# Ledger of designs, part 72: peptides against a protein of PDB entry 3ZN8

Target 1, 125 residues: chain A of PDB entry 3ZN8
Amino acid sequence: LEEYDKIQKKMEDVMEGKGKLTLRDVYAQIIALRKMGPLSKVLQHIPGLGIMLPTPSEDQLKIGEEKIRRWLAALNSMTYKELENPNIIDKSRMRRIAEGSGLEVEEVRELLEWYNNMNRLLKMV

## One batch from the design tools (peptide; made by RFdiffusion4, then SolubleMPNN)

Design b2_p21_2_s1 (from b2_p21_2, 13 letters changed)
Fold by OpenDDE base, seed 1:
Structure b2_p21_2_s1 (fold): chain B 125 residues (1-125), chain A 21 residues (1-21)
Amino acid sequence: as target 1 above (125 residues)
Amino acid sequence: EKEKKRRQALLQLLHELLRSE
C-alpha cells in the first residue's frame, strides 16, 4: 500500500506540472509494483478497477507480467543519462539497449512509446 | 472530479500494459 501511494503521488506531481516523469521514475514504479506481488494482486489494490475496467483474464495478466519483466530488463540496460533524459535515446542507443537486454529493438521502442504516451496523458489530465 | 480523471488515466495505462501485442 505504501509503495502504491508513492506511485500515485508521483503521478499527481507530474499532472500538476511538478517535475518530469523520467524512465528512472518508471523503473522505481515497476520495482514498487513488483514488491506488492504479482500484477493480479497489484490490480486488486486499485479502487474502482472492477467497475471501470473489465476483469483481466489470466492470460492478459501473464502477458502484462511478462511485458513488465521485459521492460525492466531494458531499463537495467540503460545508462543513468538515458534514464534521466529518455529523449537522447536514438536508434543506436535503442539497439545497444536491446542487445544488452536480450530484447528486440521493437520492444525497446514500444517501452519508449509507452513512456511518451504516459507523459502526454499525465499532462492532459 | 480530479480523482476520477486520475483513475481514468491509470486505467488507460493499465490497458496499454495488459494489451496483447
Scores: peptide ipSAE 0.099, ipTM 0.633, DockQ to the pose 0.309
Fold by OpenDDE base, seed 2:
Structure b2_p21_2_s1 (fold): chain B 125 residues (1-125), chain A 21 residues (1-21)
Amino acid sequence: as target 1 above (125 residues)
Amino acid sequence: EKEKKRRQALLQLLHELLRSE
């Protein structure tokens, strides 16, 4: 919970223009969420989620757990420089990360696309 | 307002994690 609060503060600082969200911050967030237990338990700790999201099926929870595992594998295959500056990840780096993590290149691209969208959203807020 | 926006970002992450290809 303490590590989760640090990540929330980092997100707030980025929204206020006091910093940049990096993939290192994303990695820390995923690890903090995993410490809360299975995805089903994580969802129970999010106030108002039941109003905004329908209750996921067991199959959707399994898919979500597998996606978290895959994203962690990709992040573990990145260099420190890539984690701090994700914008340097070109097609060659993306292929290396995919090969090192046992993932498809498209799965690594999806993670980077999500990061870019999140960073844009936080800057507009 | 800040809390609402933080919640939206977290929800976006969750939507991405639960989205099937």
Scores: peptide ipSAE 0.111, ipTM 0.640, DockQ to the pose 0.311
Fold by OpenDDE base, seed 3:
Structure b2_p21_2_s1 (fold): chain B 125 residues (1-125), chain A 21 residues (1-21)
Amino acid sequence: as target 1 above (125 residues)
Amino acid sequence: EKEKKRRQALLQLLHELLRSE
């Protein structure tokens, strides 16, 4: 929980225009969430989630857990330079990351797309 | 207000994680 709080503070700083969100921060966030237990338990710790989101099915939880594992594999296959500046990840780097992690290129693209969307969202808030 | 912003960011992550391919 202490590690999670540090990540949350960093996210707040980014939202206030202080610093930038990197894939290193994403990695740390995923690890912190995993330390809380299965995704089902993580969801229970989020205030108001039951109001904002429908209750996920058992199948959705399994898919989510698998997606987390896949994203961790991709992140573990990135260089420090790529983690700190994801914008340098071109098609060649993306293919290397996919091959190194045993993932499809599309799965790596999905992670990068999510990161880009999240980073934009945080800057607009 | 800060708590609402934190919640929103976390919800966005969760939406993506729980979304089917």
Scores: peptide ipSAE 0.111, ipTM 0.635, DockQ to the pose 0.326; fails the geometry check
Fold by OpenDDE base, seed 5:
Structure b2_p21_2_s1 (fold): chain B 125 residues (1-125), chain A 21 residues (1-21)
Amino acid sequence: as target 1 above (125 residues)
Amino acid sequence: EKEKKRRQALLQLLHELLRSE
């Protein structure tokens, strides 16, 4: 819970233009969520989620749990510089990360695209 | 407003994680 609160504060600071969301922050967020237990347990602790998202099926929960594992593998294969400044990740770095994590390059690209979209969203809000 | 923004960010993460492959 402590690490989760730090990440929430970091996101707030970014929204206020006081900071930048990095992949290190994303990594910490995923780890904090994992400490709460399986994805099904995490979802149960999020108020109002059932109003904003359809109730996930058991299969969707399994897919989500696997996606978390894959993203963690990618993040574990990144250098400190890449985690702090993801914009330096070019095609060569992305391929290295994919090979090191046992993922497809497209899966690494998907993570980076998500990060970029999240960062844009936080700046607009 | 800040709370709404936090919820939105979390929902976007969850939406991506729960997206079917």
Scores: peptide ipSAE 0.109, ipTM 0.637, DockQ to the pose 0.321; fails the geometry check

Design b2_p21_2_s2 (from b2_p21_2, 12 letters changed)
Fold by OpenDDE base, seed 5:
Structure b2_p21_2_s2 (fold): chain B 125 residues (1-125), chain A 21 residues (1-21)
Amino acid sequence: as target 1 above (125 residues)
Amino acid sequence: SEEEERRRALLLLLDELLRSE
């Protein structure tokens, strides 16, 4: 119960974040999507998504749900400073996050690499 | 705009989530 309250408070703090795209923003987006229910239900409510993305199979949806769970675990294991400025996440921090979330280090690296690529793309817009 | 950024981020996130491992 105590851990649940900490997580909820952290979620609220992250959703109030401002500025350029950070992992706080990513976290907030995932949380917002999860409020709509399973990924399959979410996708049904996003107009025009079928134009931007191919229609996922049932297996792809299952994989997506698992990835959401894993990324949330990673994000929940990050400090506020790391969420705000992911560039500070070195190998030591990445290992800590992986251990705290029950993930492989490579899974955390994948999330960070995705963020870096996305942030770079958004800066060009 | 901030709104466009959020939309793009969402689409990119979904793209990543739906890619097969």
Scores: peptide ipSAE 0.223, ipTM 0.732, DockQ to the pose 0.351; fails the geometry check
Fold by OpenDDE base, seed 3:
Structure b2_p21_2_s2 (fold): chain B 125 residues (1-125), chain A 21 residues (1-21)
Amino acid sequence: as target 1 above (125 residues)
Amino acid sequence: SEEEERRRALLLLLDELLRSE
């Protein structure tokens, strides 16, 4: 939690009010969720989730928590412009972000693909 | 609120993604 708070304080000037969903918004939400405790506890705060999704195994929760930490590392390695408009992130930028965060390029690509899919879905709601 | 709905949607999608990994 202390590590997340430190990262958040450094990135507070990057975070702005919501309009179009950006990676800044994603980052802010992930940080807020992490402050609620482990992923299992976070899921308990979502009414109806247990009805909509099967209960994750302990191994899945551990993998999920590690993935969240990895995504935060990636997001913390992005520039303001990239967080605001992820569509500008090309292969060169992905490589830089991966190197800066200690991740594989494929993991950064996966995050961006997830964001794109999520942004499309949220626009339909 | 609209903000809460978006937050819930984000969490649900995040959880779904994490479970698929």
Scores: peptide ipSAE 0.144, ipTM 0.670, DockQ to the pose 0.451
Fold by OpenDDE base, seed 2:
Structure b2_p21_2_s2 (fold): chain B 125 residues (1-125), chain A 21 residues (1-21)
Amino acid sequence: as target 1 above (125 residues)
Amino acid sequence: SEEEERRRALLLLLDELLRSE
């Protein structure tokens, strides 16, 4: 957690609002959430979220914590250019990121797919 | 606004993180 706090400070120095969500923005948001503690504690600080999201079980919280850890590992293995423009990430880059983070390629693909879906949704608004 | 978009992204991220596997 201390290491991620250092990363956040570095990311904040270079973060600027460009009107487009990048993986750098995602990275910063994840780190900001981590400062609040585990997911259980985070949820306690967001009143009204329970009407938008189902109440998580203990197992769901554990899964969520593990997913956060894995996504952060993937993001830590990306280049600045990839974080700013994830669309350049091809199969070769994805494999490198997976190997560097100790993840399966499918886990990296899941993150990128989520990002692409998110951008599509945001453009519709 | 950009702030609203970031908030929406965060909520959707939380949804993905808490989704059962």
Scores: peptide ipSAE 0.187, ipTM 0.702, DockQ to the pose 0.336
Fold by OpenDDE base, seed 1:
Structure b2_p21_2_s2 (fold): chain B 125 residues (1-125), chain A 21 residues (1-21)
Amino acid sequence: as target 1 above (125 residues)
Amino acid sequence: SEEEERRRALLLLLDELLRSE
């Protein structure tokens, strides 16, 4: 939690969560979720999870926790302009972000794809 | 609120990721 709070403080000036959904918004939401505790506790706040959806295994939760940590590292390696307008992230920027975060380029690509999928989901709602 | 909507979407997507792994 302390690490997440440090990241939040550094990016607080950009974490407004207004307008179009950006990676800035994603960053803020992830940190907010982490303040709720472990992923298992976070997931308990999803209505119907225990009734309508299969409960994630302990191993799945560990994988999810690790992915969140990795994505936070990636997000922390992005510029304000990239967080605000993720569509500008080309191959060269993606490589820089990967190198800065200690991730594979594919992991950064996966984050961006996840972001796009989330935007699609929000559009459906 | 829009913020709550975004949070809900994030949670749902995280749940989906967990099930896919």
Scores: peptide ipSAE 0.243, ipTM 0.754, DockQ to the pose 0.389; fails the geometry check

Design b2_p21_2_s3 (from b2_p21_2, 11 letters changed)
Fold by OpenDDE base, seed 4:
Structure b2_p21_2_s3 (fold): chain B 125 residues (1-125), chain A 21 residues (1-21)
Amino acid sequence: as target 1 above (125 residues)
Amino acid sequence: EKEEERRRALLRLIAELLRRE
């Protein structure tokens, strides 16, 4: 919990002064990270991470990699309009995205809730 | 600009990992 709060604060600092975050931006960022290789290699590129956070366990890295894959599947099943304006994603769209991605509706909901929480943090800055 | 975008994406991924602890 304490480590999560430190990262949230750092996310606020990095996102300060930039426009509205969309799922298109999230998608582009995940794709850019995937080009750097597995999550373990990606985390090594974060300056000061080893000072602020304990090194994630191998199990945490596997969980994180699987989460990224699932969210990419969901994002790949979204329309351009949904990626640009996620607020249009109703229960019917959410079910379609879940079916198209091979995910549970709850996993798609979790992605959208995470996105909404990130947007709330950005509005507080 | 591109470096800041990478840093933001990395921080988001770490935050998501930490929510599962």
Scores: peptide ipSAE 0.119, ipTM 0.639, DockQ to the pose 0.225; fails the geometry check
Fold by OpenDDE base, seed 2:
Structure b2_p21_2_s3 (fold): chain B 125 residues (1-125), chain A 21 residues (1-21)
Amino acid sequence: as target 1 above (125 residues)
Amino acid sequence: EKEEERRRALLRLIAELLRRE
């Protein structure tokens, strides 16, 4: 519960324009979510998720859990400068991050695209 | 209103983690 409240407060600060969401913030949020346990337990702590999303199947939960692990591996392979300013990540940096994390370059690109989409959504609120 | 928007943003974060496979 306490880690959930910290995540909410950080999202509030970003939504209020008090800061830019960085990949460092994403990393901290993913770690905080992981402290709550498996993705299934995290989802149980989110009120009204069952109204916005159908109940995930066991296979969808496994896929989501594996994706979180892969994204953590990518984030752990980034420099501090890249985590604070993801817009500097070019093709050469993406390849280095992929090689260092044991991921495909496409998986690193997907994380960056997700981050860019989240920043766009936060600017529209 | 603001609390509901915050909740929607967190749910969008998680939904985007789950939807892209």
Scores: peptide ipSAE 0.094, ipTM 0.607, DockQ to the pose 0.328
Fold by OpenDDE base, seed 3:
Structure b2_p21_2_s3 (fold): chain B 125 residues (1-125), chain A 21 residues (1-21)
Amino acid sequence: as target 1 above (125 residues)
Amino acid sequence: EKEEERRRALLRLIAELLRRE
């Protein structure tokens, strides 16, 4: 719970324009979510989700849970410098991360693209 | 107000994780 509250506060600070979202913040958030149980249980703990988002199908939940596991493997294969500054991750670093995590280079690229999109979205609020 | 912002941030993160590429 304490780790989750720190992440929530960090996300709030980023949404207020007082901080930068890093892959370390993403990593911490994924770990906190996994401690709550499977993605289906996590979604049940979010009041108003069913009003803001269509209820995901069972297949969407399975895909999402697998994505979380794969991204966690990629994040575990990153250096502290890469987690703090994802923009330094070039093609050589992406390949190393992919090899270390058992992922395709494309999956590492997808994680980085998702991070960039999320970081842009949070800065616009 | 702050609790709603935290909820929105978490919802956005989860929504993006659930997006089919």
Scores: peptide ipSAE 0.098, ipTM 0.604, DockQ to the pose 0.340
Fold by OpenDDE base, seed 5:
Structure b2_p21_2_s3 (fold): chain B 125 residues (1-125), chain A 21 residues (1-21)
Amino acid sequence: as target 1 above (125 residues)
Amino acid sequence: EKEEERRRALLRLIAELLRRE
């Protein structure tokens, strides 16, 4: 609970323009979610989710769980500098991360693109 | 107010994780 509250506060600070979302923040958020159980259980604990998002299908939950697993492998293969400043991750770094995590370079690129999109969306709030 | 902002931020993270490419 304490780790989750720190992440939520960090997300608030980012939304208020007082900070930036990093991959370290993403990593911490994923770990906090995993401590709550499978994604299906996590979603049940979010009030009003059924109003904001259609109930994910079983297939969507499986895809989401598999993405989380793969992205955790990638994040575990990143350096502290890369987690704090993902914009330094060039093609050479992406390849190293992919090789270290057993992922395709495209999957590492997907994570970085997702991060960039999320960071933009959070700044617009 | 803060709780609703936290909820929206978390929901966005989850929604993006669940996106089908």
Scores: peptide ipSAE 0.098, ipTM 0.604, DockQ to the pose 0.341

Design b2_p21_2_s4 (from b2_p21_2, 14 letters changed)
Fold by OpenDDE base, seed 3:
Structure b2_p21_2_s4 (fold): chain B 125 residues (1-125), chain A 21 residues (1-21)
Amino acid sequence: as target 1 above (125 residues)
Amino acid sequence: EEEERRRRALLELLYSLLRSE
C-alpha cells in the first residue's frame, strides 16, 4: 500500500477542504490500483471494507475492472492541462480524447461527469 | 485517526468506481 501514500494524503487534504481533486490525482490512483493486480485483489488489501461498505457482487467487480481500463485509456489521451483542469475539456477536446483512446465520446463524458460528482462529494466530507 | 481518514478517502473513490456503469 506504499504506492498509495501520496495519493491518500492528497485525498485526505481534499476531504478536509485543503486541496483540489484533479484527474491527475485520479490517474495516479488508477495506476497505483492496477499495480496491485485485479480489482478483487486490491479490495483484499483494504482492511474494514466489508464493515464500512457493502461487498460488491462479482458482476460489479467485472464492470468496475473494465471501467478502470477504459478510463485509463482516456486519461492517457489527455494533456497535462486537461488533467489538472478538467473543466477546460469542451466538445472538441472530448472528441480528440475519445479518438485517441478508442472510446465513444459518451464514455469520455461519463468520466468527466463522474469526476465532477466525486470532487463535489469529497469536498462535502 | 489520520490513517482512518486516508483509508476512508481511498475507499470512497474505489467504491464509486465499482458503482460506475
Scores: peptide ipSAE 0.151, ipTM 0.655, DockQ to the pose 0.345
Fold by OpenDDE base, seed 2:
Structure b2_p21_2_s4 (fold): chain B 125 residues (1-125), chain A 21 residues (1-21)
Amino acid sequence: as target 1 above (125 residues)
Amino acid sequence: EEEERRRRALLELLYSLLRSE
């Protein structure tokens, strides 16, 4: 709960611009989803493309919940400039973020790769 | 309106990622 409050405040401070998808947008959406409760309940409210996917097992839900928590930790360790312009995040920044969030560098890289892929997909939509 | 469409797409992609694991 305390972490969510910190994230919410940071999110509000970062939310200034419109247009290109940024990590601040990702930040905001993850928080919004978390407010809906457990991942199992969240998934019930997002039909969209998920209708084409099988219902996740209990283990898959646990993995998903843990991943969200880890990503929130990473996002909370980023600067406003990094959240707005994720492309500036180099190896040294990734290491700092990883250390600050208690994650492996590979986990931070995974988040950034996911973001880049999503941004490309959104441009196609 | 464009922002809303992007938001929806992001949510759907996030949902897809989490559900596919």
Scores: peptide ipSAE 0.140, ipTM 0.675, DockQ to the pose 0.440; fails the geometry check
Fold by OpenDDE base, seed 5:
Structure b2_p21_2_s4 (fold): chain B 125 residues (1-125), chain A 21 residues (1-21)
Amino acid sequence: as target 1 above (125 residues)
Amino acid sequence: EEEERRRRALLELLYSLLRSE
């Protein structure tokens, strides 16, 4: 929670309309989602998603919640510079983040790979 | 307008990821 507060303050100070997706943006979205309650409830409040995508099973929701929790731990262990510029995260930084968050390096890599893929997709939108 | 579009896209992609995991 302490690290969360630090990151949140930084986010608020620099909150502007950005032209590209950063991990800060991802973090902000996850936090916003968490404030809405359980993932099942959150998804119900997103217009169009229930129409475009099948309703997740209870197991899928549980897995999703756990994934969010793990990714938040990783994000809370990142520096502001890393959140703004995830491309600077090398093997050494990944290891540090993993150790600080109690995750495997592979889990941190998975988050970064997901981000990279998502950022590419969003650039096409 | 563009920012809102990106946010929606992010949420949809996040949703897709969560369902695929």
Scores: peptide ipSAE 0.135, ipTM 0.670, DockQ to the pose 0.500
Fold by OpenDDE base, seed 1:
Structure b2_p21_2_s4 (fold): chain B 125 residues (1-125), chain A 21 residues (1-21)
Amino acid sequence: as target 1 above (125 residues)
Amino acid sequence: EEEERRRRALLELLYSLLRSE
């Protein structure tokens, strides 16, 4: 619950600028992160993160880096229409995206679930 | 700068959600 409260405060900052988050927005942020180098390097450039979140272990960083890479592959396999309105992504679209990205369908579902959860939390703030 | 602050917040949020999974 304590960690959740910290996340909510961060969400409030985001909501001041944008009322709706799309996968296009997520894509843009991931690209920005990747340009900064490995996740470990990215994290040290975010002021206050060490206070807001526990320091990740080396293994956690590796897992996070791999997750970002996989999700980026999925996003690269989506159409512009899907990125702007992820709600249109049905089972057939998920399968296409999975095949195009070299991922399992379950991994694509995981990304979409994460996105939906994020939007839900943003709306609750 | 306000926009930069929002950007950082979003990045932190993304990280936190990725870590939680």
Scores: peptide ipSAE 0.154, ipTM 0.661, DockQ to the pose 0.367

Design b2_p21_3_s1 (from b2_p21_3, 10 letters changed)
Fold by OpenDDE base, seed 1:
Structure b2_p21_3_s1 (fold): chain B 125 residues (1-125), chain A 21 residues (1-21)
Amino acid sequence: as target 1 above (125 residues)
Amino acid sequence: DEERRRALLQLIAEFEQKELE
């Protein structure tokens, strides 16, 4: 619960333009989500949302969990500087991260693209 | 093998720099 409150506050600070979302924040969010279990289970406890949200199939949950596991491997292969300032990740760093995590360079690129898109969305809200 | 070796050496060098900072 305390980790969740820190993440929520950080997300609020980013939405207010008082902070920058980092890959360290992404890492913390992923870890918190894994501790709480699938968001679908958390959302099912909210009256009315469990009816409106399509329950992902067990297969979709497994695919999502595997993607998250791969992204965690990539994040664990990053330096502190890269986690705090993802913009420094060039092609050489991206290749190192991919090789260190057992991922394709494209999968690391997808993580960075997702991060960039999320950071843009949070600034637009 | 050479590509893996270069990646490992680069990873080690970057982590060593991180510990010095």
Scores: peptide ipSAE 0.046, ipTM 0.527, DockQ to the pose 0.019; fails the geometry check
Fold by OpenDDE base, seed 3:
Structure b2_p21_3_s1 (fold): chain B 125 residues (1-125), chain A 21 residues (1-21)
Amino acid sequence: as target 1 above (125 residues)
Amino acid sequence: DEERRRALLQLIAEFEQKELE
């Protein structure tokens, strides 16, 4: 819970333009969410949200969990400089990360694209 | 095999540079 509160505060600071979201922050967030269990179970304990959110199928939850595990493998294969500044990740670095994590280059590209999209959304709020 | 070896050597070199900084 204390780690989650630190991550939430940092996300608020980024939304206010006081900082930048890094892949290190993404890593910390994924680890915190995994410690809390499936977000669907957490949201079901909030009165009124369990009725309004479509429950993902068990197969969709498994696919999502596997995708997160693959992204963690990629993040664990990154250097500190890459985690702090993902924009330095060129084709050579991306290939190294893919090989080190046992992923396809396309999966690493997808993670970076997701990060870039998320960082753009946070800057528009 | 050779591509994995190059990736591992590059990773090691980047970690060694970080320890020296």
Scores: peptide ipSAE 0.050, ipTM 0.514, DockQ to the pose 0.018
Fold by OpenDDE base, seed 2:
Structure b2_p21_3_s1 (fold): chain B 125 residues (1-125), chain A 21 residues (1-21)
Amino acid sequence: as target 1 above (125 residues)
Amino acid sequence: DEERRRALLQLIAEFEQKELE
């Protein structure tokens, strides 16, 4: 928990303030969380990620972990320009990302929708 | 943009080093 708080603070400093969240920042956060150990233990302390409820079942935690793994595959298939400026991702780019990651286009769309919702929330704070 | 990328990569590397210690 103490290590997580230190990582979050450093990430906030690197994000150069509220409302500048990119998919690169999301990628760095996911990598940091995965290094802390089983996602089930981490998610119990991070209700604000909007991916899972505050008290998920073990089965829900496994589904969420698989979803995050798929999102990482999508992020790894993005260009630097797309990671920095997700708003440029059109239908053609989204299809390329899905094909390159072995995902359905809908899974890539869901990641982008989640990002857009998170970015809107951060601009309201 | 590239400077911010390097800063994020450095943050990840610092975290990896702490996990190995």
Scores: peptide ipSAE 0.019, ipTM 0.443, DockQ to the pose 0.040
Fold by OpenDDE base, seed 5:
Structure b2_p21_3_s1 (fold): chain B 125 residues (1-125), chain A 21 residues (1-21)
Amino acid sequence: as target 1 above (125 residues)
Amino acid sequence: DEERRRALLQLIAEFEQKELE
């Protein structure tokens, strides 16, 4: 819970233009979410929300967990400089990260694209 | 094999740099 609150505060600072979302922040968020369990399970404990949320199938949860596992492997293969400044990740760095994590370069690119899209969204709010 | 070797050496060098920071 304390880690979650720190992440939320940092996201608020980023949305206010006082900070930058980094892959380090993404990493911290993924770890916090894994400690709490699927957000859907957390929301199911809130009275009145459990009826309205589509329960992901067990297969969708497994696919999501595998994707998160793969992204964590990529993040663990990054340097601190790359985590703080993902924009420095060129083709050579992507290849290294992919090979170090057992991923395809396309999967590393997908993670970076996801990050870029999130960072754009947070700047528009 | 050479590309894998280069990637491994690059990974090691970048992790060593990570520990120095």
Scores: peptide ipSAE 0.051, ipTM 0.546, DockQ to the pose 0.019

